Peptides against a protein of PDB entry 6FRK. Designs and how they scored, part 253

Target 1, 411 residues: chain A of PDB entry 6FRK
Amino acid sequence: NEEVLNAMLKEVCTALLEADVNIKLVKQLRENVKSAIDLEEMASGLNKRKMIQHAVFKELVKLVDPGVKAWTPTKGKQNVIMFVGLQGSGKTTTCSKLAYYYQRKGWKTCLICADTFRAGAFDQLKQNATKARIPFYGSYTEMDPVIIASEGVEKFKNENFEIIIVDTSGRHKQEDSLFEEMLQVANAIQPDNIVYVMDASIGQACEAQAKAFKDKVDVASVIVTKLDGHAKGGGALSAVAATKSPIIFIGTGEHIDDFEPFKTQPFISKLLGMGDIEGLIDKVNELKLDDNEALIEKLKHGQFTLRDMYEQFQNIMKMGPFSQILGMIPGFGTDFMSKGNEQESMARLKKLMTIMDSMNDQELDSTDGAKVFSKQPGRIQRVARGSGVSTRDVQELLTQYTKFAQMVKKM

## One batch from the design tools (peptide; made by RFdiffusion4, then SolubleMPNN)

Design b2_p25_6_s2 (from b2_p25_6, 13 letters changed)
Fold by OpenDDE base, seed 1:
Structure b2_p25_6_s2 (fold): chain B 411 residues (1-411), chain A 25 residues (1-25)
Amino acid sequence: as target 1 above (411 residues)
Amino acid sequence: EEEEKLLEELKKLRELYLKYMEILE
């Protein structure tokens, strides 16, 4: 029985290491699982595999729980949230995602760029904030992040903002100068929450990085980024263990809406390759796939408009990388769709949608959209100018629409 | 039953997605 247990635990430990779970945590988990399993109950003919999986699941849930309640903003108060993390961690993008999340929940939200080190940091934040219609503050001339952060926080406090997010400078290395700057900013603005942003794709380096931040800065929350199918999320366990702080959100892609509240059970299920059927059901329900039946019915009647095509592209884009959805289904690995082709295809869909955003209702709702444009070539030139593309790009869209409409008629 | 129905709907969406991708290539 002990030999069988050891063999099965070896397989689980290998899978956890392949999921970027820290070697020390895997060893500790193995010991905890061995101590929690009653070998006598294993002898009674119970499914040994299920028992071990349950014990592993339970111990992983404990590793994700720091025993500390997550900070939550107070409605009607000014909540200052400071972001810290290395350059390339997705910190700036995550600031925008969190701001957008709270804005969509009806919070008066703003962004401050206190990154004076990275060239174009303020332009990037401004671009993201403007696209999301989030108020922002920063400077092109002030080089002291403490001054920028203080002025920005004061400005937005005076304007009665409820969520004030401060993005700080990142570095490529754990430099003492970076930590000193972060401490000076934190002391000046007195944040209600300090969020550490960690890239899950750094694998085994997550522990050392998270520890270095916690040893220098009072991290109270963790956000894990780049959970878009390459990172299996094992680094998240290392972040919790090192920071003793809860994971509050995860970033699941490049889009501003690829951001969700952290849920322990679905995360551990996904980490173990059990899938996330609940998250899949929630995601499918959010997509209102019942509207796809109405489309499939319209498609069965051979009517397909440019608007119908636009709505389908929206549905595909809302699904995100189909690899993520497939990764929620038990037995479908995340590698089922090559990421490169999927990202390129999503970029193509987005380009096509941007062209269609410059079309009028007569063009979008025509049962023969291609013929509307062929009869009046001036429409192609208008749409091209409106969307900032070539007339060729609009013609290619109409060609694709015609191919889709023909395919739909054959279904 | 709800899981099976959902899986069937997802398979249909996948087939549709793959056909769309093939046209976009």
Scores: peptide ipSAE 0.025, ipTM 0.424, DockQ to the pose 0.184
Fold by OpenDDE base, seed 5:
Structure b2_p25_6_s2 (fold): chain B 411 residues (1-411), chain A 25 residues (1-25)
Amino acid sequence: as target 1 above (411 residues)
Amino acid sequence: EEEEKLLEELKKLRELYLKYMEILE
C-alpha cells in the first residue's frame, strides 16, 4: 500500500513540476498528502487514485489561499490601485483590463501612466484606454513618476472617479532604483491597494520575483498573466506563498476581455488536468452559444454569405484562444494547439474582419459574394483602399470565402 | 444534463473552428 501511494504521489509530483509548481511546495504537498491519507481507508477498496487526487486537490486549494481577505473597492469612494511588476509581465495591459472590468461593472474608472522609463508607455496606455473609452492621464514631458502619479490622482479624485489605476515603470531585473521609485510613488499617492502583476510563464522564477517585490513594497493583491495554454499556472502558487497575498484576477490572453476574477477551485482543477467545467459553462453562457444554433441552421441550408463568415469570425474572436477552451475540457491537454499558431490565426481573422468592415451590405449579404466582386473588379479596389490592404489580400479573402461556402454546401 | 449539452455544443464549435482553421492555413 505504501509503495503504491509513493508511486502515485511521484506521478502527481512530476505533473506538478511540469506545471511549474515550485519544488519546495511540491515536497511540502507530498508530505501533507501523506499525512492526510488514512492508510486504513486505502485498504477498504476505495479507488486509491481518486483518494490521492482528492487529497492533492485539497492541499493545492490551501496553497492558493493566503488566509487573507482580498481587498475590494468601496462604492462611492475614491479607490487608488497601484500596479507593480517587471517589464514584460503584462502589467500595462492588465491595468487596462482591470479598468475595463470595473467600467463594465458600472464603476467610474480611470487610468494613470506613471511609466516614464519606457519609451511609448504612455502612447500604449492611451491607445488601450481610448479603445476601451476609459479616461486616462499621463505626460509626454514630465519625467518624474511621482509628479505624474500625484497630479493624475488629484485630478481624478477632484472629478469623483471611483477607481483610479496607476501604472508604474517596470524593469527587466530587480533593481534597487526601481523599488525606491515604487516606494516614492506609493508614499505620494497613498494607494488603497498595491497589485503585483506576475507572468505565469516564468515558472520557477515566480517565487524569487514575488518575494523581492513583497520585501520592498506592501503588495496586497496578485494578478497572474499569460495563463493561455503554455503556462499551467504553477507559478501562481509560488506567488501566493511568497507575497502572502490573494490572487484577485487572471489574464487569459491578449484581448481586453481575456481577464477574469480568480476562482480557486477551477484553477486547481485545471492545474491538475481535470479541466474547468464550471468555467467552461460560464464561458459558454457568456458567449450566448444558443445564437449559434441559428447559424448552424443557416449552414445546413447551404446559404453562406460574407456576413455569415464575419459573424463566425466574431464568435471565434469572442471565444478567445481555443487552447483555453480545450484546456477547460477534461482530458484535452493544453498542448493540442501551439500558442504561436493561435495568435497568428487570430491576427489573420482580425485582418479578414477589417477587410470585411470596408464592404457594403450588398457585398456582405450576397449568397455569391465572390461572384459580385469578380463581376465588378472596382469593388476589390474600393475595399482594398478602405481597409488599407492590397487588392491581393481582398482576393485571398474572397478565395477563403469561396472555400468556406463550398465546405458549407457539402455539410 | 446541462453540462453534457454544453459539452456537445462545444464539440460542435470545436469541429467548426478546426474546419475554419484548416481553411485559413
Scores: peptide ipSAE 0.023, ipTM 0.543, DockQ to the pose 0.175
Fold by OpenDDE base, seed 2:
Structure b2_p25_6_s2 (fold): chain B 411 residues (1-411), chain A 25 residues (1-25)
Amino acid sequence: as target 1 above (411 residues)
Amino acid sequence: EEEEKLLEELKKLRELYLKYMEILE
């Protein structure tokens, strides 16, 4: 039993190290798991693997919980959020993502560029902010970040902004001058929250970097970026351990929407390669997939209508980024669908749905929709006119429907 | 059992989605 435990723990420890979890944390985890596992319960025929996985999961959950409640903005108040982090951490992009996140929730949100060190920092922030329709402040002439931050915060306070995000200078090295500048900015604007932005792709360097920031600036929150593709996120554990601050959000790609609130359970499940079963269950329940039992029964009988296709497209559209859902399924890597192809595919689905919105119930509910249109070509012309498309676009839709119906009949 | 059933339904949805994507390409 002890040999089996040690072998399984070795595999888990190897996987965690390959996930960029700090070696000290992995050692501590191994000791804690060994202490938490009752060897007598392992002898009673319980699934030893499941028990070890549960113990590992529980200890990883503790490692991402600093025991400190995450700061949350107060509605109707002016909340100043200062961002700190190295250049290339995704800090500036993350400022825009956070601003957009709060704006979509109905918060009056703005951005301040207090990065005077990097040429074009203000232009980059302005571009991102303008694209997202977020108000912004910065200067092309002022070189003191304290002045820019103070003036920007004062301006947006006077305009009754609720979320005031301040982006600061990032440097490539832990320079004392950077930390002094950040401290001067923090002292001038008195932020309600200081967010450290960390790049997950730096691996084992996450601890040292996070510690250097925490030792100089009162970091209260962490955002982990570049959790798309190859970054396994183990550096997030190191950031929490070093900063003693909660992870509040994660960046999951390059788009402004590739940003989500941090959830401990899903993150640890993903880190272990278990997927996000809870988030998947929640997402499935939100989709009311139980209403698909009737559809699944129709599909089992080889009946597939244009309405059934429309409802399936609606379900896919409601699912949102299907790449996220696929990433929740155990054994499916995050790389299964490129997000770029997904947006184009969603636009295609939406175009097809718009054509079907011009169809009548007789056309939608026919078990052979293509035959209904082939028998009465005037229907194609009506639908084309109603949806503002060509008769060819309607014929292409009917061809696609016929392909789907044939695939469903083969299932 | 509910989790396994949900996983199977999601696998079916995924297969259906992949088939949809192949037809839309």
Scores: peptide ipSAE 0.026, ipTM 0.443, DockQ to the pose 0.214; fails the geometry check
Fold by OpenDDE base, seed 4:
Structure b2_p25_6_s2 (fold): chain B 411 residues (1-411), chain A 25 residues (1-25)
Amino acid sequence: as target 1 above (411 residues)
Amino acid sequence: EEEEKLLEELKKLRELYLKYMEILE
């Protein structure tokens, strides 16, 4: 029994290490799980695997809980939120996502760009803020981030903003000059919350990076980014352990809506490959996929029109990065789709939909759309002109449609 | 039962999506 327990714990520990969980945390978890499992209860015929998984789950939940309550903004007050983190962590994008989140919740929200180190930082923030209709402040001429941050915070306080988000400079390396600048900005604006933004894809480096920030700046909250990728999120545990601060949000993709409040149970379930059934149900209900029962039934009968293909592409586009949804299904890890191929595939789907937007109802609703176009080649030229593409692109779409219709008939 | 049905539908949707991706490659 002890040998079986040790073998199963070794498999779990290997999976956690492959999920970027820090080696020290994995060792501690192993000893805590061993201490929590009664070997006599394991002998009594209980599902040993489920018992170990439950014990591991409970210990991971404890590792995500820093024992401190997360900071929350106060309604009707001026809440200053300072962002800190390395360049490439997704910090600037996350500032916009958080601002958009609060704006959609009815908070008067604004953004300040205090990054004077990176050329084009203010232009990037301005582009993101303008797209989301979020008020912003920054300078093209002022080089002191303390002046920009102070002026921006004062301006938006005077305009009675409730959420004032300050983006700071990020560097590629941990440099003393970066930490000095962050301290000067923090001392000048007196933030109500300091948010550390961490890239989940840095793996085992998460602990050392998070510790370096916490040792210099009073980090009170963590946001983990790039959880849509190959990163299984084990680095998030290292960030909580090092900062002693709660994870408040996660970034799940590149879209401004790919941002959600952190939920402990779904996150740990996903980390262990158990999926997020609750989040999946919520996501499916948001997508109204129940209206697709009729489509799934048509697909089962081998009837597949260009309109049916268009509706499927719309559903895929509404779902966003399919890697996120796949990562919510039990037993399907995030690794099933390479990030690079997904964006290119979404761009291809959008191009195909744009071609189909130039088709008429007779073409879209035909049980053999390819035959309609083959009988009247003038339709290909009309659709090509209407969508601004080549006749070859329309022929490629029809070839793809024919392949899809053949695959659907085999399902 | 509703969760199991939803999981089966999502698995089918996934298989469809993977086939879609293979055709788009």
Scores: peptide ipSAE 0.027, ipTM 0.452, DockQ to the pose 0.224

Design b2_p25_6_s3 (from b2_p25_6, 13 letters changed)
Fold by OpenDDE base, seed 1:
Order: C-alpha cells, then structure tokens, then sequence
Structure b2_p25_6_s3 (fold): chain B 411 residues (1-411), chain A 25 residues (1-25)
C-alpha cells in the first residue's frame, strides 16, 4: 500500500512540476498528502486513486488560499486601484479588462495612464479605453508619473467615479528606481488596493518575481495573466505563496472579455486536468446553446442550410477561443487546438459571414443552397458585388458548404 | 443528469465545430 501511494504521488508530483508548480510547494504538498492519507482507509477497497486525488485537491486549495479576504470595491465610494508589474506581464491590457469588467456591472469606471517611461503607453491605453468607451486620463507632456496619477485621481474623484484604475510603468528589470517610483505614486494617490499583475508563462520564475514586488510594495491582490489553454497555471500558486495575497482575477486570452473572477475550485480542477464543469455550465448558459436543439435535431436528420452554417459561425464567434471551451470539458486536453490558427480562423469565419450577409432568405434557407446558386449563376454575381468579394470567394464558400452538408448527411 | 445531458450536447457541438474547423483549415 505504501509503495502504491508513493508511485501515485510521484506521478502527481511530476504532473504538478510539468504544470510549473514550484518544487518547494510540490515537496510540501507531497508531505502534507502523506500525512493526511490514512493507510488503513486505503486498505478498505476505496478507489486509492480517488482518495489521493481528493487529498491532492484539498492541499492545492490550501496553497491558493492565503488566509486573507480579497479586497472588494465599495459601491457609492471612490475606489482607487493601483496596478504594478513587469513589462510584458499584460498589466496595461489587464487594466482595460478590469475597467471593462466593472463598467459592464454598472460601475462608474475610469483609467489613468501613469506610465511615462514607455513611448506610446498613453496612446495604447487611450486606444483600448476608447474602444471600450471607458473614460481615461494621461499626459503627453508631463513626465512625472506622480503628478499624472495625482491629477488624474483628483479629477475622477471630483467627477464621482467609483472605480479609478491607475496603470504604472512596467520595467524589464527589477530596478530599484522602478520600486521607488511605484512607492512615490502609491504614497501620493493612497490606493485602496494594489494589484500585482503576473504572467503565468514565466513558470518557476513566478515566486522570485512576486517576492521582489511584495518586499518593496504593499501588494494586496494578484491578477494572473496568460492563463490561456496552454498556460499550466502552476505559477499562480507561487504568486500566492510569495505575496500572501489572494488572486482576484485571471486573464484567459487576448480579448477584453477574456477576463474572469478567480474561482479556487474550478482553477484547481483545471490544473489537475479534471476540467471546469461549473465554468462550462456558466459559459453554455451565457451562450444559450440550448437554443441550438432545433439545429442539432436538423443535423441528426441530415438537413443543413446556409443559415444553419451562419448560425454555427455566430455561435463559434460568441464562444470566443474554442480552445478555452474544449479545455473546460473533462478529458479534452488543452492542446487540441493550435494557438496560431484561432485568429486566422476567426478572420476567415467573419469573411464567410460577410458573404452570407449578402444572401437572401431563399438562398440561406434552401436545403440545397449550392443547387440554388448553380441554377442561377446571377445570384453568385449579386452576392459577390454585395459583399465586396470575388465570384471565386462565393464559389469557395459554396464548395465548403457543400462539403459540410455532405458530412452532415453521413452523420 | 443535467450535467450528463449538457456534456452530451457539448460533445455533439464539439464534433460539429471540429468539422467546421477542418473546412476552415
């Protein structure tokens, strides 16, 4: 029984190390799991694998819980949130994501660019803020981040903003000058929360970086970025251990809506390859995929129209990165969709949908859409002109539709 | 039961999306 336990723990420890969990945390987890497992209960014929998985799950939950309640903004008050982190951590993008998250919840939210070090930082923030319709403040002429942050915070306080997000300079190196600047900004604006933004893709370096920030700045919250389908998530455990601060949000992709509140149970479940059934249910309910029952029934009967194809393309576009949804399904590894093809595939889908937007109801609702176009070639020319594409592009779409409709008939 | 039905629907949708992806490749 002890040999079996040691073998299974070795496999789990290997998987956690492969998931970029810090070696010290893995060792501690192994010891805690060994101490928590009663060997007598393992003798009673219970699934030893399930017991070990449960013990590992419980210890991982403890590693993600710093024992400190996460800061939450107060409604009807002015909440100043200061962002800190290295350059390339996704800090500026995360500021916009957090602002957009609160704005969608009905909070009066604004952004301040106090990054004077990076050329074009204010233009980038302005572009992101304008696209999301978020009020912003910054300067093209002021070089002191303390002045910009102070003026911006004062302005938005006077305008009764509830969420005031301050983006600071991210530097490549742990330079003392960066930490001094962050301290000066923090002292001037007196933030209600300091958020450390960490890139999960740096793996074993997460602990050292998170510790360096915590030792210099009073980090109260952590946001972990680049937790897309390929990010192993183990760095998040290192961030909590080093900062002793809760993870409040995670960034799950490049889109402004690829941002979610941190949930401990789903995160640990995903880290162990158990999937995220709760998040999957929430995502399915948000997408109203149940409205596709009529479509699934048509597909079972081998019926497939251009409209049915258009509706499926809309569903794919609403789902965002399909790799993320697949990664929420138990037993479907995150590697199933190659990263590079999603943006190109989405652009291709959008082009195909634009062609179909120039089709009429008779063309879209025909069970033999390709035959409708083949009988009247003037329809191809009309659709091509209406969508601003070549007749070849329309023919390629119809060829793809025909191929897909033939596959559906074989299902 | 509701989770199992949801998982079945998702598996069917996944098959559909994989076929769409093969067309888009």
Amino acid sequence: as target 1 above (411 residues)
Amino acid sequence: EEEEELLKKLAELRKLYLEIQKILE
Scores: peptide ipSAE 0.043, ipTM 0.588, DockQ to the pose 0.140; fails the geometry check
Fold by OpenDDE base, seed 5:
Structure b2_p25_6_s3 (fold): chain B 411 residues (1-411), chain A 25 residues (1-25)
Amino acid sequence: as target 1 above (411 residues)
Amino acid sequence: EEEEELLKKLAELRKLYLEIQKILE
């Protein structure tokens, strides 16, 4: 019985290490699981595998729970949220995602760019904020992040903003000068919450990075980014352990909507390869994918138009990388799509949609769109000119559509 | 029952998206 337990625990430990869970946490988990499992109860014929899985699940839930309540903003008050993290962690993008999240919830939200170190940081924030219609503050001339942060916070406090998000300079290295700057900004604006943004893809380095930030600034919340289909969620456990702070949100992609409140149970279920059925249900409900019944019914009748293809591309774009959805389905591992292929696929989809935006309703709603274009080649030239692409690109789209429509007719 | 129906819809959507992906590759 102990040999079987040790073998199964070894498999689980290997899978957790492959998921970038910190080696120390995996060792501790193994010991805790061994202590929690009654070997006598396992001998009584209960499904040993289910018992071990349940014990592992419980211990992982404890590792993600810092035992500290997450900070929540107070309605009708001015809540200052300071973001900290390394460059490339997705910090600036995450500021915009969080601002957009609160704005959609009916909070009066704004953004401050106090990143004076990175050239174009303010332009990037301004671009993201403008797209989301979020008020923003920053300077092209002021080089002191303390001045920018203080002025921006004061301005938005005077304008009765409820959520004031301050993006700070990310650094490439843990330099003492960086931490001193962060401390000066924190002291000047006195944030109600300090959010550490961590990239999940750095895996085993998450602990050391998270600890270095916590040792210098009073990190109270963690946001984990790049939890797309390939991101190993194990770094999240390391961040919680090092910061003793709750994960409040996760970034699941590049879109502003690829941002969700952290849920412990679904996250651990996904980490164990059990899938995230609850998150999948929530995501399907949020996307109103019930309207896909009409599509499925059309598909059953062998009807597939360019408009139907466009709507599917929109749905894929709204859902984010399909690998994430696949990774929420039990029994579908994260390995189906490489990260590089997802961005390229999304760029391809966006290009195809831009071509289709130059099509007319007769072309889009035709049951044989390719035949409409083949009968009148002038349509291809019109669409190509309208979308700024070659006639070859339009022909490739029509070829792809034809292949798809033929597959649908065989379904 | 709702979960099974949702999983069935998702399986159909997955089939569709896998076919779309093969065309986009």
Scores: peptide ipSAE 0.047, ipTM 0.565, DockQ to the pose 0.161; fails the geometry check
Fold by OpenDDE base, seed 4:
Structure b2_p25_6_s3 (fold): chain B 411 residues (1-411), chain A 25 residues (1-25)
Amino acid sequence: as target 1 above (411 residues)
Amino acid sequence: EEEEELLKKLAELRKLYLEIQKILE
């Protein structure tokens, strides 16, 4: 029994290390799990694998709980949120995502660009903020981030903003000058929350980086970014351990909506490869995929129209990156889709939908859409002209549709 | 039963998305 336990724990420890969980945390977890498992209960024929998995799950839940309540903004008050983190962590993008999240929840939100070090930082923030219709402040001429942050915070306080987000310089490397600047900004604006933004893709470096920030600034919250890629999120455990601060949100892609509140149970389930059934149910419900029963029924009967394909593409576009959906389904590893192909796939999908927007109802609702176009080639030219694409692009879409319809008939 | 039915629907959806992905590649 002890040999079986040790073998199973070795597999779990290997999987956690492959998920970028820090080796010290994995060792401690192994000891805690061994201490929590009664070997006598394990001998009684209980599913040893489920018992170990449950014990591991319970200990991982404890590792993401810093024992402190997450800061939450107070409605009707002015809440100043300062962002800190390295350049390339996704900090600036995450500022916009957080502002957009609160705006969608009915909070009066704004953004301040206090990054004077990076050329074009203010233009990038302005572009993102304008697209999301979020009020913003910054300067093209002021070089002191303390002045910009102070003036921006004062302005938006006077205008009764509830959420005031301050983006700071991240620089390329951890430097003493960066920490001094962050401290000066923090002292000037007196933030209600300091958010450390961490890139999950840096793997084993997460602990050292998170510790370096916590040792210099009073980090109270963590946001983990780039969880859409090969990063299995083990670095998040390292960030919590090092900062002793809760994860409040996660970034799950490049879109402004690829941002969600952190949920412990779904995250640990996903980390262990158990999937996120709850989050998948929530996403399915949010998409009103109830109409998918009709689609699934049609698919079962081998009926598939161009409209059915269009509706599926719309659903995919609403769900976000395929990797997120696939990673929520039990038994699909997070590695199923390489990061680089998702944006290109989404752009391609959007192009295909634009072509279909130029089709008529007879073409879209035909059970043999490809045959409708083959019988009347003038339809291809009409659709091509209407969508601003080549006749070849329309033919490629019809070829893809035909392949898909053939696959549906085999399901 | 409801969870099993949901898991079945999700498995079918997954199969569908995988096939769509192969077509988009």
Scores: peptide ipSAE 0.082, ipTM 0.624, DockQ to the pose 0.219; fails the geometry check
Fold by OpenDDE base, seed 2:
Structure b2_p25_6_s3 (fold): chain B 411 residues (1-411), chain A 25 residues (1-25)
Amino acid sequence: as target 1 above (411 residues)
Amino acid sequence: EEEEELLKKLAELRKLYLEIQKILE
């Protein structure tokens, strides 16, 4: 039993190290798991693998919990959020993502560029903010970030903004002058929250970098970026351990919508390669996919109608980015769908649904929809006119339906 | 049992969505 435990712990520790979890944390985890496992319960025929996985999961959850409640903005108040982090961490992009996230939730949100060190920092922020329709402030002439930050915060306070995000200068190295500048900005604007932005792809360097920021500025929140398919996210544990601050959001790609509230359970499950079964269950339940019992039953009988296809397209559209859903399924990495193809795929789905919206119940509910249209070509012309598409587009839809129905018959 | 049944349903749903994706490509 102890040999089996040690072998499984070795595999888990190896996987965590390969996921960029700090070696000190992995060692501590190993000792905590050993102490938490009842070897007598393992002897009683319980699934040893499940017990070890559960113990590892619990200890990883503790490592992500700093024991401090995450700061949340207060509605109807002026909330100043200062961003800090190294150059290349995705800090500027993350400022825009956070601003957009709050704006979509009905918060009056703005951005301030207090990065005077990087040439074109203000132009980059302005470009991102303009695309997202977020108000912004910055200067092309002022070189003191304290002045820019103070003036910007004052301006947006006077305009009754609720979320005021301040982006600061990032540097490539830990320079005392950078930390002094950050402290001067923080003292001038008195932020309600200081967010450290960390790149997950820097691996074992996450602890040292996060600690260097925490030792100089009062970091209260962490955002982890570049949690797209290449970064396993183990650096997030190091950031929490070093900053004693909760992870509040994660960046999951380059798009402004590639930004999610941090969830501990899904993150740890993904880190262990278990997928996000709970989040998938919740998402499946939110979709009322239980109504798919009728569909699953039809699929089992090899029956598939145009209506059944329409309902599946609706479900896919409700599920949101299909890459996120696939990334919740165990054994499927986030890399399975390039995000660029998702918007195009969604537009294609919507076009196909618009064509089907012009079909009648006899056409939609036929077990051989393609045959109904082939027998009466006038139906294709009617549907084409009704949906504002070509007869060719309708024929292409029917061809796709036929391919799908043939696949279902083989299932 | 509920987890296994859910995993089966999800696997079937996934196959369906993968084939839908291939049709949409």
Scores: peptide ipSAE 0.058, ipTM 0.602, DockQ to the pose 0.168; fails the geometry check

